# Ledger of designs, part 11: peptides against a protein of PDB entry 4Y8H

Target 1, 222 residues: chain A of PDB entry 4Y8H
Amino acid sequence: TTIVGVKFNNGVVIAADTRSTQGPIVADKNCAKLHRISPKIWCAGAGTAADTEAVTQLIGSNIELHSLYTSREPRVVSALQMLKQHLFKYQGHIGAYLIVAGVDPTGSHLFSIHAHGSTDVGYYLSLGSGSLAAMAVLESHWKQDLTKEEAIKLASDAIQAGIWNDLGSGSNVDVCVMEIGKDAEYLRNYLTPNVREEKQKSYKFPRGTTAVLKESIVNICD

## One batch from the design tools (peptide; aimed at target 1 T21 C31 A46 G47)

Design b2_p13_1 (made by RFdiffusion4)
Pose (drawn by RFdiffusion4):
Structure b2_p13_1 (pose): chain A 222 residues (1-222), chain P 13 residues (1-13)
Amino acid sequence: as target 1 above (222 residues)
Amino acid sequence: AAETSRLASAVWY
């Protein structure tokens, strides 16, 4: 996986590739690694796939209940605290590596969380196997005072460095923009640079090619 | 052992 987060003028953007691997095999060519914790707090996850989904939903659920209890919009530091304390309790055995970002009444925020529970603050971040390819781009092109469009280009360029140069990353680029005072815009498949070329031949078989021993109607009714 | 088995069969992001 390759995942990035980049801050800008009035908010924060996060991005991720869409490849899932089981060893050298590509298990999923188009999985979503961007998760909604709350409407304006989004998460990009790398590491063990089920861990990043499960830990993100659990904290997302508790944040919703907390938001209802307090009659307040959720804050990113709450998701950060809850996630880090949960991951620390599990001593690294829950393999979730997260970039947490969002907007709240306090402003815009960008964080990363490692599986053992440490957290970091920054204007640009990258995690996953493609993190070095992405960081090389971020360290080359990031500057203070990015516009929203510049931040989106820088984030997807960083993802692309992971797609092309990291065997653990591929397929598409997902993006989510969280700008202050506006709805978060989730851009699923923002870039699709790896469309399969047209196949040379159709492998549709003549009907009856497969030998059949028996048939029967299956009762799915009551 | 159980955790190693879990990770050996895991799908990775």

Design b2_p13_1_s1 (made by RFdiffusion4, then SolubleMPNN; from b2_p13_1, 8 letters changed)
Fold by OpenDDE base, seed 4:
Structure b2_p13_1_s1 (fold): chain B 222 residues (1-222), chain A 13 residues (1-13)
Amino acid sequence: as target 1 above (222 residues)
Amino acid sequence: SALAARRAKAIFY
């Protein structure tokens, strides 16, 4: 996985690749790693797929209840706190690594959370097996006062670094843009850089092209 | 012998 978050002048963008794996096996080429906690608070998940999805849904539900109870729009720091306390309680056994971002009445926010419940803050963040590839791009090209377009570009370039260089990352780039005063913009498959070209040859062969050289029937019943 | 169904390896992101 490669997941990133980048703050820009009026909001925050998160992005993710779309590969899921089971050891050496690509389980899904186009999974969704961006999860909605609330309408304006999204996260990108790395680690155990089920844990990332389940924990974000759980906290999303609790955030909705909290919002109703407090008569306040959900805050990113509330989601962060709920997530970290939950993850800490389970001592890293919930394998969720999250970049949490959003906009709320206090502004735009970008955080990361590790499975043991530690949290980080920054203007740009990366997590997952592709995080170093992504961070190399971020460190090279990040600047203060990014525009939305520059931040989307930077985030997508950082994800692509993971796609090309990390075995755990691949296929497409998903993006979510959270701008102050706007609805969140979820851009599923914002980039699809791995569309396979048309095969030059048809591999439909006539039946019998591969001859059966030998057949043996073995009775395994005593 | 209950061949312990190899826990399907978790899917990772």
Scores: peptide ipSAE 0.512, ipTM 0.787, DockQ to the pose 0.467; fails the geometry check
OpenDDE base, seeds 1, 2, 3, 5: peptide ipSAE 0.466, 0.496, 0.468, 0.478; ipTM 0.766, 0.777, 0.768, 0.765; seeds 1, 2, 3, 5 fail the geometry check

Design b2_p13_1_s2 (made by RFdiffusion4, then SolubleMPNN; from b2_p13_1, 8 letters changed)
Fold by OpenDDE base, seed 4:
Structure b2_p13_1_s2 (fold): chain B 222 residues (1-222), chain A 13 residues (1-13)
Amino acid sequence: as target 1 above (222 residues)
Amino acid sequence: SALEARRAKAIFY
């Protein structure tokens, strides 16, 4: 996995690749690693797929209840706190590594969370097996006062570094843009740089192309 | 352990 977050002048962008793996197997070439906690608070997940999905849904549910109870729009720091306390309680056994970002009445925010419950803050972050590839791009090209377009470009370039260089990352780039005063913009498959060219031929062969060489019938009910 | 075996076979992002 390669996931990133980048703050820009009026909001925050998160992005992710779309490969899931099961050991050496590519389980899904186009999975979704961006999860909605609330309408304007999204996260990118790395680690155990089920854990990342389940924990974000759980906290998302609790954030909605909290929002209703307090009569306030959800805050990113509330989601962060709920996530980290939950993860800490389970001592890293919930294998969720998250970049949490969003906009709320206090502004735009970008955080990361590790499975044992530690949190970080920054203007740009990366997690996952492709995080170093992504961070190389981020460190090279990040600057203060990024525009929305520059931040999307930077985030997508960082994800692509993971796609090309990390075995655990691949296929496409998903993006979510959270700008102050606007609805979140979820851009599923924002980039699809790995579209396979048309095959040279069809591999649909007539029935019977593969000959049956031998047949044996064994009665096991004697 | 069974838990470790299950984790090893889990789907990862």
Scores: peptide ipSAE 0.459, ipTM 0.784, DockQ to the pose 0.833; fails the geometry check
OpenDDE base, seeds 1, 2, 3, 5: peptide ipSAE 0.455, 0.439, 0.443, 0.446; ipTM 0.794, 0.769, 0.772, 0.787; seeds 1, 2, 3, 5 fail the geometry check

Design b2_p13_1_s3 (made by RFdiffusion4, then SolubleMPNN; from b2_p13_1, 7 letters changed)
Fold by OpenDDE base, seed 4:
Parts: structure tokens; C-alpha cells; sequence
Structure b2_p13_1_s3 (fold): chain B 222 residues (1-222), chain A 13 residues (1-13)
């Protein structure tokens, strides 16, 4: 997995690749790693797929209840706190590594969370097996006061670095843009750089192309 | 062993 977050002048963008794996097997070529905690708070997940999905749904539910109880729009720091406390409680056994980002009445925010419950803050972050590939791009091209377009470009370039260089990352780039004063913009398959070219041949052969050379009927009843 | 086997069979992002 390669996941990134990048703050820009009026919000935050997160992005992810779309490969899931089971050891050496590509389980899904186009999975969704961006999860909605609340309408304006999204996260990107790395680690155990089920854990990332389940924990974000759980906290999303609790954030909604908290929002209703407090009569306040959800805050990213509330989601962060709930996530980290939950993860810490389970001592890293919930294998969720998250970049949590969003906009709320206090502004735009970008955080990361590790499975043991530690958290980080930054203007740009990367997690997953492709995080170093992504971070190389981020460190090379990040600057203060990015525009929305520059941040989307930077995030997508960082994800592509993971796609091309990390075995655990692949296929497509998903993006979610959270800008202050706007609805979140979820861009599923924002980039699809791995569309397979048309096959040179059709491999649909007539029935009987492969001959049956031998047949035997075995009676297994006594 | 059971936990390791389950983790090895898990889907990862």
C-alpha cells in the first residue's frame, strides 16, 4: 500500500493506490483504501484491510453520535483521538495504519495513526509499504502554500511512485479532496495508469481445440 | 501458530 496526505492552502488531499494483497497474491487490483469517517473527514488505510475498514466504520459511527450529542460538526482531532485510543486499547492487534484528514470548523487537518496508537502531524505524510517511495517524491516537490491543483498533483505523483516501485502497491490512484467551505470530493480512480493494452490475439478457441486423449470411468461403489 | 496463519491469510492493503 501507498497512502499519502498533503495539506494545501485551503484544505487537505489524501490519496491511495488500489492494490490489495495476500502474501504474494494480488487479491484485488482495484480496491478502495479511502474511507469516509464523516462527510468531511476521510482516511486512507494501510495494513489489514478488514481492520482498517472496520475501525474507520466504528469510529465513524461514534463520531456521528458524538456530533449529535454535542450539536457540533465532527472534528478531525476527535476522530484522531477516538481512533488512537481504540487502537492503543488493542495494543497493535488491530492492524490499521491510517492517514486521517479533513476539514472542520477549526480548519483543515492532516494526521497519521499507527496500529499501536501513536499519532503524527504534518503538512505531508505517507504510510504503507510504498511510503518511502512516496516520501521521496514528497520531499523533493513539497513546498509551503500549495494550491489545490498542486497538492492533487503532488499526492498523485507520490502514489504513483509507490505504484511503480513498491510490490505492495499498484494499479490506480484514488483521491479525496477536502477543501474548507466545500463538500469532500471523492475521486475514485482519479488516475488509471495501468490499463492493459488490447491483447494481440483472441484466445477464445472453438470447443474441441484441445483433444481429449484418454477417458476412464472408475466405479467407486463396492 | 493460529494467529500467524490467520494473519498470513489476511488481505492487506
Amino acid sequence: as target 1 above (222 residues)
Amino acid sequence: AELEARRAAAVFY
Scores: peptide ipSAE 0.488, ipTM 0.838, DockQ to the pose 0.832; fails the geometry check
OpenDDE base, seeds 1, 2, 3, 5: peptide ipSAE 0.481, 0.478, 0.473, 0.476; ipTM 0.841, 0.835, 0.832, 0.838; seeds 1, 2, 3, 5 fail the geometry check

Design b2_p13_1_s4 (made by RFdiffusion4, then SolubleMPNN; from b2_p13_1, 9 letters changed)
Fold by OpenDDE base, seed 1:
Structure b2_p13_1_s4 (fold): chain B 222 residues (1-222), chain A 13 residues (1-13)
Amino acid sequence: as target 1 above (222 residues)
Amino acid sequence: DELEARRAKAIYY
């Protein structure tokens, strides 16, 4: 997996590749690693697929209840706190590694969470097996005061670095843009750089192409 | 061993 987050002047972008694996096997070429916690709070997940999905759904549910109870829009720091406390309780046995980002009444936020419950803050972050490939791009091209377009480009370039250089990453780039004062923009398959060209030939032949050379009826009953 | 077996069967992102 390669997941990234990049803050820009008026919001935050997260992005992910779309490969899932089962050992040496590609389980899904186009899975979705971006999860909605709330309308304006999204996360990207790495690690055990089931754990990442389950924990984000659980916290998403609790955030919704909290929002209703408090009559307030959900905050990224609330989601962060709930996630880290949950993960810490299970001592890293829930294999979820998350980049959590969003916009709320306090502004735009970008955090990362590890399976044991530690959290980090940054203007740009990467996680997953492709994180070093992504970070090489981020460290080379990140600057302060990025525009939305620059941040999307940077994030997508960082994911592509994972796609091309990390065995655990592949296929497509998904993006979610969370800008202050706007709805979240989920861009599924923002880039599809691995579309195979049309096959030149088909190996699907008409029925009967293979000749029947012999036929026999055998009684197998005693 | 059981944990390793479970990990081997898990789908990872």
Scores: peptide ipSAE 0.532, ipTM 0.878, DockQ to the pose 0.865; fails the geometry check
OpenDDE base, seeds 2, 3, 4, 5: peptide ipSAE 0.520, 0.515, 0.529, 0.522; ipTM 0.865, 0.860, 0.870, 0.868; seeds 2, 3, 4, 5 fail the geometry check

Design b2_p13_2 (made by RFdiffusion4)
Pose (drawn by RFdiffusion4):
Structure b2_p13_2 (pose): chain A 222 residues (1-222), chain P 13 residues (1-13)
Amino acid sequence: as target 1 above (222 residues)
Amino acid sequence: SLGSTYQVTGHDW
């Protein structure tokens, strides 16, 4: 996986590739690694796939209940605290590596969380197997005072460095933009640079090619 | 910091 987070003028953007691997095999060519914790707090996850989804939904559920209890919009630091304390309690056995970003009444925020529970703050971040390819781009092109469009280009360029140069990353680029005072815009498949070429031949078989021993109607009714 | 990275390997994501 390659995932990035980049801050800009009036908010924060996060991005991720879409490849899932089981060893050297590509298990999923188009999985979503961008998760909604709350409407304006989004998370990009790398590491053990089920862990990143489960830990993100659990904290997302508790944040919703907390938001209702307090009659307040959720803050990113709450998601950060809850996620880090949960991951610390599990001593690194829950393999979730997260970039947490969002907007709240306090402003815009960008954080990363490692599986053992440490957290970092930054204007640009990358995690996953493709993190070095992405960081090389971020360290080359990031500047203070990015516009929203520049931040989106820088984030997807960083993901693309992971897609092309890291065997653990591939397929598409997902993006989510969280800007202050506006709805978060989730851009699923923002870039699709790896469309399969047309196949040379159709392998549709003549009907009856497969030998059948028996048939029967299956009762799915009551 | 201004930026940071950590490489995560050996996972399905």

Design b2_p13_2_s1 (made by RFdiffusion4, then SolubleMPNN; from b2_p13_2, 7 letters changed)
Fold by OpenDDE base, seed 4:
Structure b2_p13_2_s1 (fold): chain B 222 residues (1-222), chain A 13 residues (1-13)
Amino acid sequence: as target 1 above (222 residues)
Amino acid sequence: SLMSYTVVTGTSL
């Protein structure tokens, strides 16, 4: 996995690749790694797929209840605190590595969380097996006061570095943009740089194409 | 020689 987050002048963008793996096997070529915690708070997940999905749904549910109870819009720091306390309780056995980002009444926020419950803050972040490839791009091209368009480009370029250089990353780029005063913009398959060309041959053969060369019937229940 | 194989359980991201 390659996941990134980038702050810009009026919000935050997160992005992810779309490969899932089972050891050496590509399990899914176009999985979704961006999860909605609340309408304006989104998360990118690396690690165990089931754990990332389950923990984000659990915290998303509790954030909704908290929002209703307090009569306040959800805050990114509340989601961060709930996630880290949950992960810490399980001592790293829940294999979720998360970039949490969003906008709330206090502004735009970008955080990361590791499976043992540690948290970081930054203007740009990367996690997953492709994180070093992504970080090389981020460190080279990040600047202060990015526009929305510059931040989307930087995030997508960083994900592409993971797609091309990390074995655990691949296929497409998904993006979520959270801008202050707007709805979140989820851009599923924002880039699709790995579309396969048309297969040169069809493998649909008429019935009977494979000739039976020899048949033997053996009764095994004598 | 018993080749040690790694059993991968679940899906990784």
Scores: peptide ipSAE 0.280, ipTM 0.606, DockQ to the pose 0.137; fails the geometry check
OpenDDE base, seeds 1, 2, 3, 5: peptide ipSAE 0.238, 0.232, 0.262, 0.245; ipTM 0.632, 0.615, 0.616, 0.598; seeds 1, 2, 3, 5 fail the geometry check

Design b2_p13_2_s2 (made by RFdiffusion4, then SolubleMPNN; from b2_p13_2, 8 letters changed)
Fold by OpenDDE base, seed 4:
Structure b2_p13_2_s2 (fold): chain B 222 residues (1-222), chain A 13 residues (1-13)
Amino acid sequence: as target 1 above (222 residues)
Amino acid sequence: SLMHSRRVTGTSL
């Protein structure tokens, strides 16, 4: 996985690749790694797919209840705190590594969380097996006062670095843009740089192309 | 009967 977050002048962008793996096997070429915690708070997940999905849904539910109880819009720091306390309680056994981002009445926020419940803050962050490839791009091209468009480009370029250079990353770029005063913009398959070319040959063969060489019926009761 | 707990090797992201 390659996941990134980038702050810009009026909000935050998160992005992810779309590969899932099972050891050396590509399990899914177009999985979704961006999860909605609340309408304006999204996260990107790396690690165990089921854990990232389940923990974000659980905290999303609890954030909604908390929002209703407090009569307040959800805050990114509340989601961060709930996530980290939950993950810490399970001592890293919940294999979720998250970039949590959003906008709330206090502004735009970008955090990361590790499975043991540690948290980081930054203007740009990367996680997953492709994080170093992504970080190389981020460190090279990040500047203060990014525009929305510059931040989307930077995030997508960083994800592409993971797609091209990390074995655990691949296929497409998903993006979520959270701008202050706007709804979150979820851009599923924002980039699809790995569309397979048309096959040079059709592999539809007539029935019977593979001959039956031998048949044997064995009675297992005799 | 050894219940091999199929450690469903979770899909990694």
Scores: peptide ipSAE 0.304, ipTM 0.672, DockQ to the pose 0.131; fails the geometry check
OpenDDE base, seeds 1, 2, 3, 5: peptide ipSAE 0.272, 0.294, 0.297, 0.283; ipTM 0.679, 0.687, 0.682, 0.692; seeds 1, 2, 3, 5 fail the geometry check

Design b2_p13_2_s3 (made by RFdiffusion4, then SolubleMPNN; from b2_p13_2, 7 letters changed)
Fold by OpenDDE base, seed 4:
Structure b2_p13_2_s3 (fold): chain B 222 residues (1-222), chain A 13 residues (1-13)
Amino acid sequence: as target 1 above (222 residues)
Amino acid sequence: SLGHHRVVRGHSL
């Protein structure tokens, strides 16, 4: 996985690749790694797919209840705190590594969380097996006061660095933009740089192309 | 019947 977050002048963008793996096997070429915690709070997940989805749904549910109880819009720091406390409680056994971002009445926020419940803050972050490839791009091109468009480009370029250079990352770029005063913009397959070319040959063969050379019927009932 | 607990290794992201 390659996941990133980038703050810009009026919000935050997160992005992810779309590869899922099972060891050396590509299990899914176009999985979704961006999860909605609340309408304006999204996260990107690395680690165990089921854990990332389940923990974000659980905290999303609790954030909604908390929002109703407090009569306040959900805050990113509340989601962060709930996530980290939950993950810490399970001592890293919930394999969720998250970039959590959003906008709330206090502004735009970007955090990361590790499976043991540690948290980081920054203007740009990367996680996953492709995080170093992504970080190389981020460190090279990040500047203060990014525009929305510059931040989307930077995030997508960083994800592409993971796609091209990390075995655990691949296929497409998903993006979610959270701008102050706007609805979140979820851009599924924002970039699709790995569209397979048309096959030069058709592999539809007539029935009987592969001959049956031998048949044996074995009676297994005594 | 030994229930083969298929440790469904979850997808890694």
Scores: peptide ipSAE 0.309, ipTM 0.656, DockQ to the pose 0.137; fails the geometry check
OpenDDE base, seeds 1, 2, 3, 5: peptide ipSAE 0.291, 0.296, 0.287, 0.294; ipTM 0.662, 0.665, 0.656, 0.658; seeds 1, 2, 3, 5 fail the geometry check

Design b2_p13_2_s4 (made by RFdiffusion4, then SolubleMPNN; from b2_p13_2, 8 letters changed)
Fold by OpenDDE base, seed 4:
Structure b2_p13_2_s4 (fold): chain B 222 residues (1-222), chain A 13 residues (1-13)
Amino acid sequence: as target 1 above (222 residues)
Amino acid sequence: ADGHYRVVTGHSL
């Protein structure tokens, strides 16, 4: 996985690749790694797919209840705290590594969380097996006061660095843009740089192309 | 159609 977050002048962008793996096997070429915690709070997940989905859904549910109880819009720091406390409680056994981002009445926020419940803050972050490839791009091209468009480009370029250079990353770039005063913009398959070319040959063969060499019927009751 | 992504527990992201 390659996941990134980038703050810009009026919000935050998160992005992810779309590969899931099972050891050396590509399990899914176009999975979704961006999860909605609340309408304006999204996260990107690395680690165990089920854990990332389940923990974000759980916290999303609890954040909604908390929002209703407090009569306040959900805050990113509340989601962060709930996530980290939950993950810490399970001592890293919940394999969720998250970049959590969003906008709330206090502004735009970008955090990361590790499976043991540690948290980081930054203007740009990367996690996953492709995090170093992504970070190389981020460190090279990040600047203060990014525009929305510059941040989307930077995030997508960083994800592409993972796609091209990390074995655990691949296929497409998903993006979620959270701008202050706007609805979140979820851009599923924002980039699809790995569309397979048309096959040079059709592999549809006539029926009977493979000959039956031998047939045997065995009665198992005799 | 809200595509319910079936998260298979055995996948690494």
Scores: peptide ipSAE 0.210, ipTM 0.651, DockQ to the pose 0.156; fails the geometry check
OpenDDE base, seeds 1, 2, 3, 5: peptide ipSAE 0.194, 0.194, 0.192, 0.189; ipTM 0.613, 0.589, 0.600, 0.611; seeds 1, 2, 3, 5 fail the geometry check

Design b2_p13_3 (made by RFdiffusion4; failed a check: the pose's geometry)
Pose (drawn by RFdiffusion4):
Structure b2_p13_3 (pose): chain A 222 residues (1-222), chain P 13 residues (1-13)
Amino acid sequence: as target 1 above (222 residues)
Amino acid sequence: SAEAVSEALTIMN
């Protein structure tokens, strides 16, 4: 996985590739690594796939209940605290590596969480196997006072460095933009630079090619 | 052995 987070003028953007691997095999060519914790707090996850999804949903659920109890919009630091304390309790056995970003009444925020529970603050961040390819781009092109469009280009360029140069990353680029005072815009498959070429031949078989021993109708009714 | 099986069945993002 390659995932990034980049701050800008009036908010924060996060991006991720879409490849899932099981060893050297590509298990999923188009999985979503961008997760909604709350409407304006989004998360990018790398590491053990089920852990990133489960820990993100659990905290997302508790944040919703907390938002209802307090009659307040959720804050990113709450998701950060809840996630880090949960991951620390599990001593690194829950393999979730997260970039947490969002907007709330306090402003815009960008954080990263490692599986043992440490957290970091920054204007640009990258995690996952493609993190060095992405960081090399971020360290080359990031500047203070990015516009929204510049931040999106920088984030997807960082993802692309991971897609092309890291065997653990591939396929597409997902993006989510969280801007202050506006709805978060989730851009699923924002870039699709790895479309399969047309195949040379159709392998549709002549009907009856497969030998059959028996048939029967299956009862799915009551 | 159980741990190695669990690792082989793990999908990574």

Design b2_p13_3_s3 (made by RFdiffusion4, then SolubleMPNN; from b2_p13_3, 8 letters changed; failed a check: the pose's geometry)
Amino acid sequence: SAAEAALAATIFV

Design b2_p13_3_s4 (made by RFdiffusion4, then SolubleMPNN; from b2_p13_3, 7 letters changed; failed a check: the pose's geometry)
Amino acid sequence: DAEAAALAATIWV

Design b2_p13_4 (made by RFdiffusion4)
Pose (drawn by RFdiffusion4):
Structure b2_p13_4 (pose): chain A 222 residues (1-222), chain P 13 residues (1-13)
Amino acid sequence: as target 1 above (222 residues)
Amino acid sequence: HAAHLASDDPVIE
């Protein structure tokens, strides 16, 4: 996995590749690693796939209840606190490595969370096996006072460095933009640079090629 | 989706 977060003028953008691996095998060519904790707080996850999904939904659920109880829009630091205290309690056994970003009444925020529970603050961040390829790009091209378009290009360029140079990353680039005073825009498959080429031949078989021993109608009704 | 949830992608710490 390669995942990134980049701050800009009026908000924050996060991005992720879309490859899932089981050893050297690509288990999923197009999984979403960008998760909605609340409408304007999004999360990119790397590490154990089920852990990132489960921990993100659990905190997302509690944030919703907390938002309803307090009659307030949720803050990123609340998701940060709840996630880090949950992950710390589990001593690193829940393998979730997260970049948490969003906008709230306090402003725009960008954080990272490691599985043992430590958190970091920054204007640009990268996690996952492709994090060094992405960080090399971020350290080369990031500057203070990025526009929204520059931040989106820098984030996807960082993801692309992971896609091309890291065997743990591939396929597509997902992006989510959280700008102050506006709805968060989730850009699923923002870039699709790895379209499979047309196959040389159709392997559709002549009907009857497979030997059959029996047939029967299955009762799915009542 | 179940196959994806069964994945453990490495992370550089």

Design b2_p13_4_s1 (made by RFdiffusion4, then SolubleMPNN; from b2_p13_4, 5 letters changed)
Fold by OpenDDE base, seed 4:
Structure b2_p13_4_s1 (fold): chain B 222 residues (1-222), chain A 13 residues (1-13)
Amino acid sequence: as target 1 above (222 residues)
Amino acid sequence: RAAALATKDPVIL
């Protein structure tokens, strides 16, 4: 996995690749790694797929209840605190590595969380097996006062570095843009740089194309 | 021969 977050002048963008793996096998070529915690708070997940999905849904549910109880819009720091306390309780056995981002009444926020419950803050972040490839792009091209368009480009370029250089990353770029005063913009398959060419052959054959060369029936019951 | 239950690798992102 390659996941990134980038702050810009009026909000935050997160992005992810779309590969999942099972050892040496590509399990899914176009999985979704961006999760909605609340309407304006989104998370990118790396690590165990089931744990990333389950923990984000659990905290999303509790954030909704907290929002109703407090009569306040959800805050990114509340989601961060709930996630880290949950992960710490399980001593890293929940294999979730998260970039949490969003907009709330206090502004735009970008954080990361590791499976043992540590948290970081930054203007740009990367996680997953492709994080070093992504970080090389971020460190080379990040500047202060990014526009929305510059931040989307930087995030997508960083994900592409993971797609091309990390074995655990691949296929497409998903993006979520959270701008102050707007709805979150979820851009599923924002880039699709790995469209497979048309197959040279059709593998639809008439019935009987595979001839039976030999048949033997063996009784295995004495 | 006990087929070693090949522990299915977890899905990783």
Scores: peptide ipSAE 0.492, ipTM 0.768, DockQ to the pose 0.079; fails the geometry check
OpenDDE base, seeds 1, 2, 3, 5: peptide ipSAE 0.467, 0.470, 0.471, 0.463; ipTM 0.757, 0.760, 0.761, 0.751; seeds 1, 2, 3, 5 fail the geometry check

Design b2_p13_4_s2 (made by RFdiffusion4, then SolubleMPNN; from b2_p13_4, 4 letters changed)
Fold by OpenDDE base, seed 4:
Structure b2_p13_4_s2 (fold): chain B 222 residues (1-222), chain A 13 residues (1-13)
Amino acid sequence: as target 1 above (222 residues)
Amino acid sequence: RAAALATNDPVIE
């Protein structure tokens, strides 16, 4: 996995690759790693796929209840606190590594959370097995006062660094843009750089292309 | 085997 977050002048962007694995197997070539906690608070997840999905849904539900109870729009720091307390309670056994970002009445925010409940803050962040590949791009090209377009470009370039250089990352780039005063913009498959070309040959052969040399029927009850 | 979104575990030593 490669997941990133980048703050820009009027909001925050998060991005992710779309590979899921089971050991050496690509389990899903186009999985969704961006999750909505609330309409304007999204996260990107690495770790156990089920845990990232489940924990974000749980906190999303509780954030909605909290919002209704307080008559306030959800805050990213509330989601952060709820996530970290939940993860800490389970001592890293919930395999969720999250970049949490959003906009709320207090502004734009970008955080990361590790499975043991630690949290970080920054203007740009990366997590996952591709995090170092992504961070190399971020460290090289990040600057203050990024525009929305520059931040999307930077985030997508960082994800691509993971796609090309990390075994755990692959396929496509998903993006979510959260700008102050706007609805969140979820860009599923924003980039699809790995579309396979048409195969030059069909591998459907006539019956008998490979001769059957021997046939035997074995009774397993004898 | 559970589906994984590969990650590195941070260790502070």
Scores: peptide ipSAE 0.247, ipTM 0.801, DockQ to the pose 0.275
OpenDDE base, seeds 1, 2, 3, 5: peptide ipSAE 0.235, 0.233, 0.229, 0.223; ipTM 0.803, 0.800, 0.785, 0.792

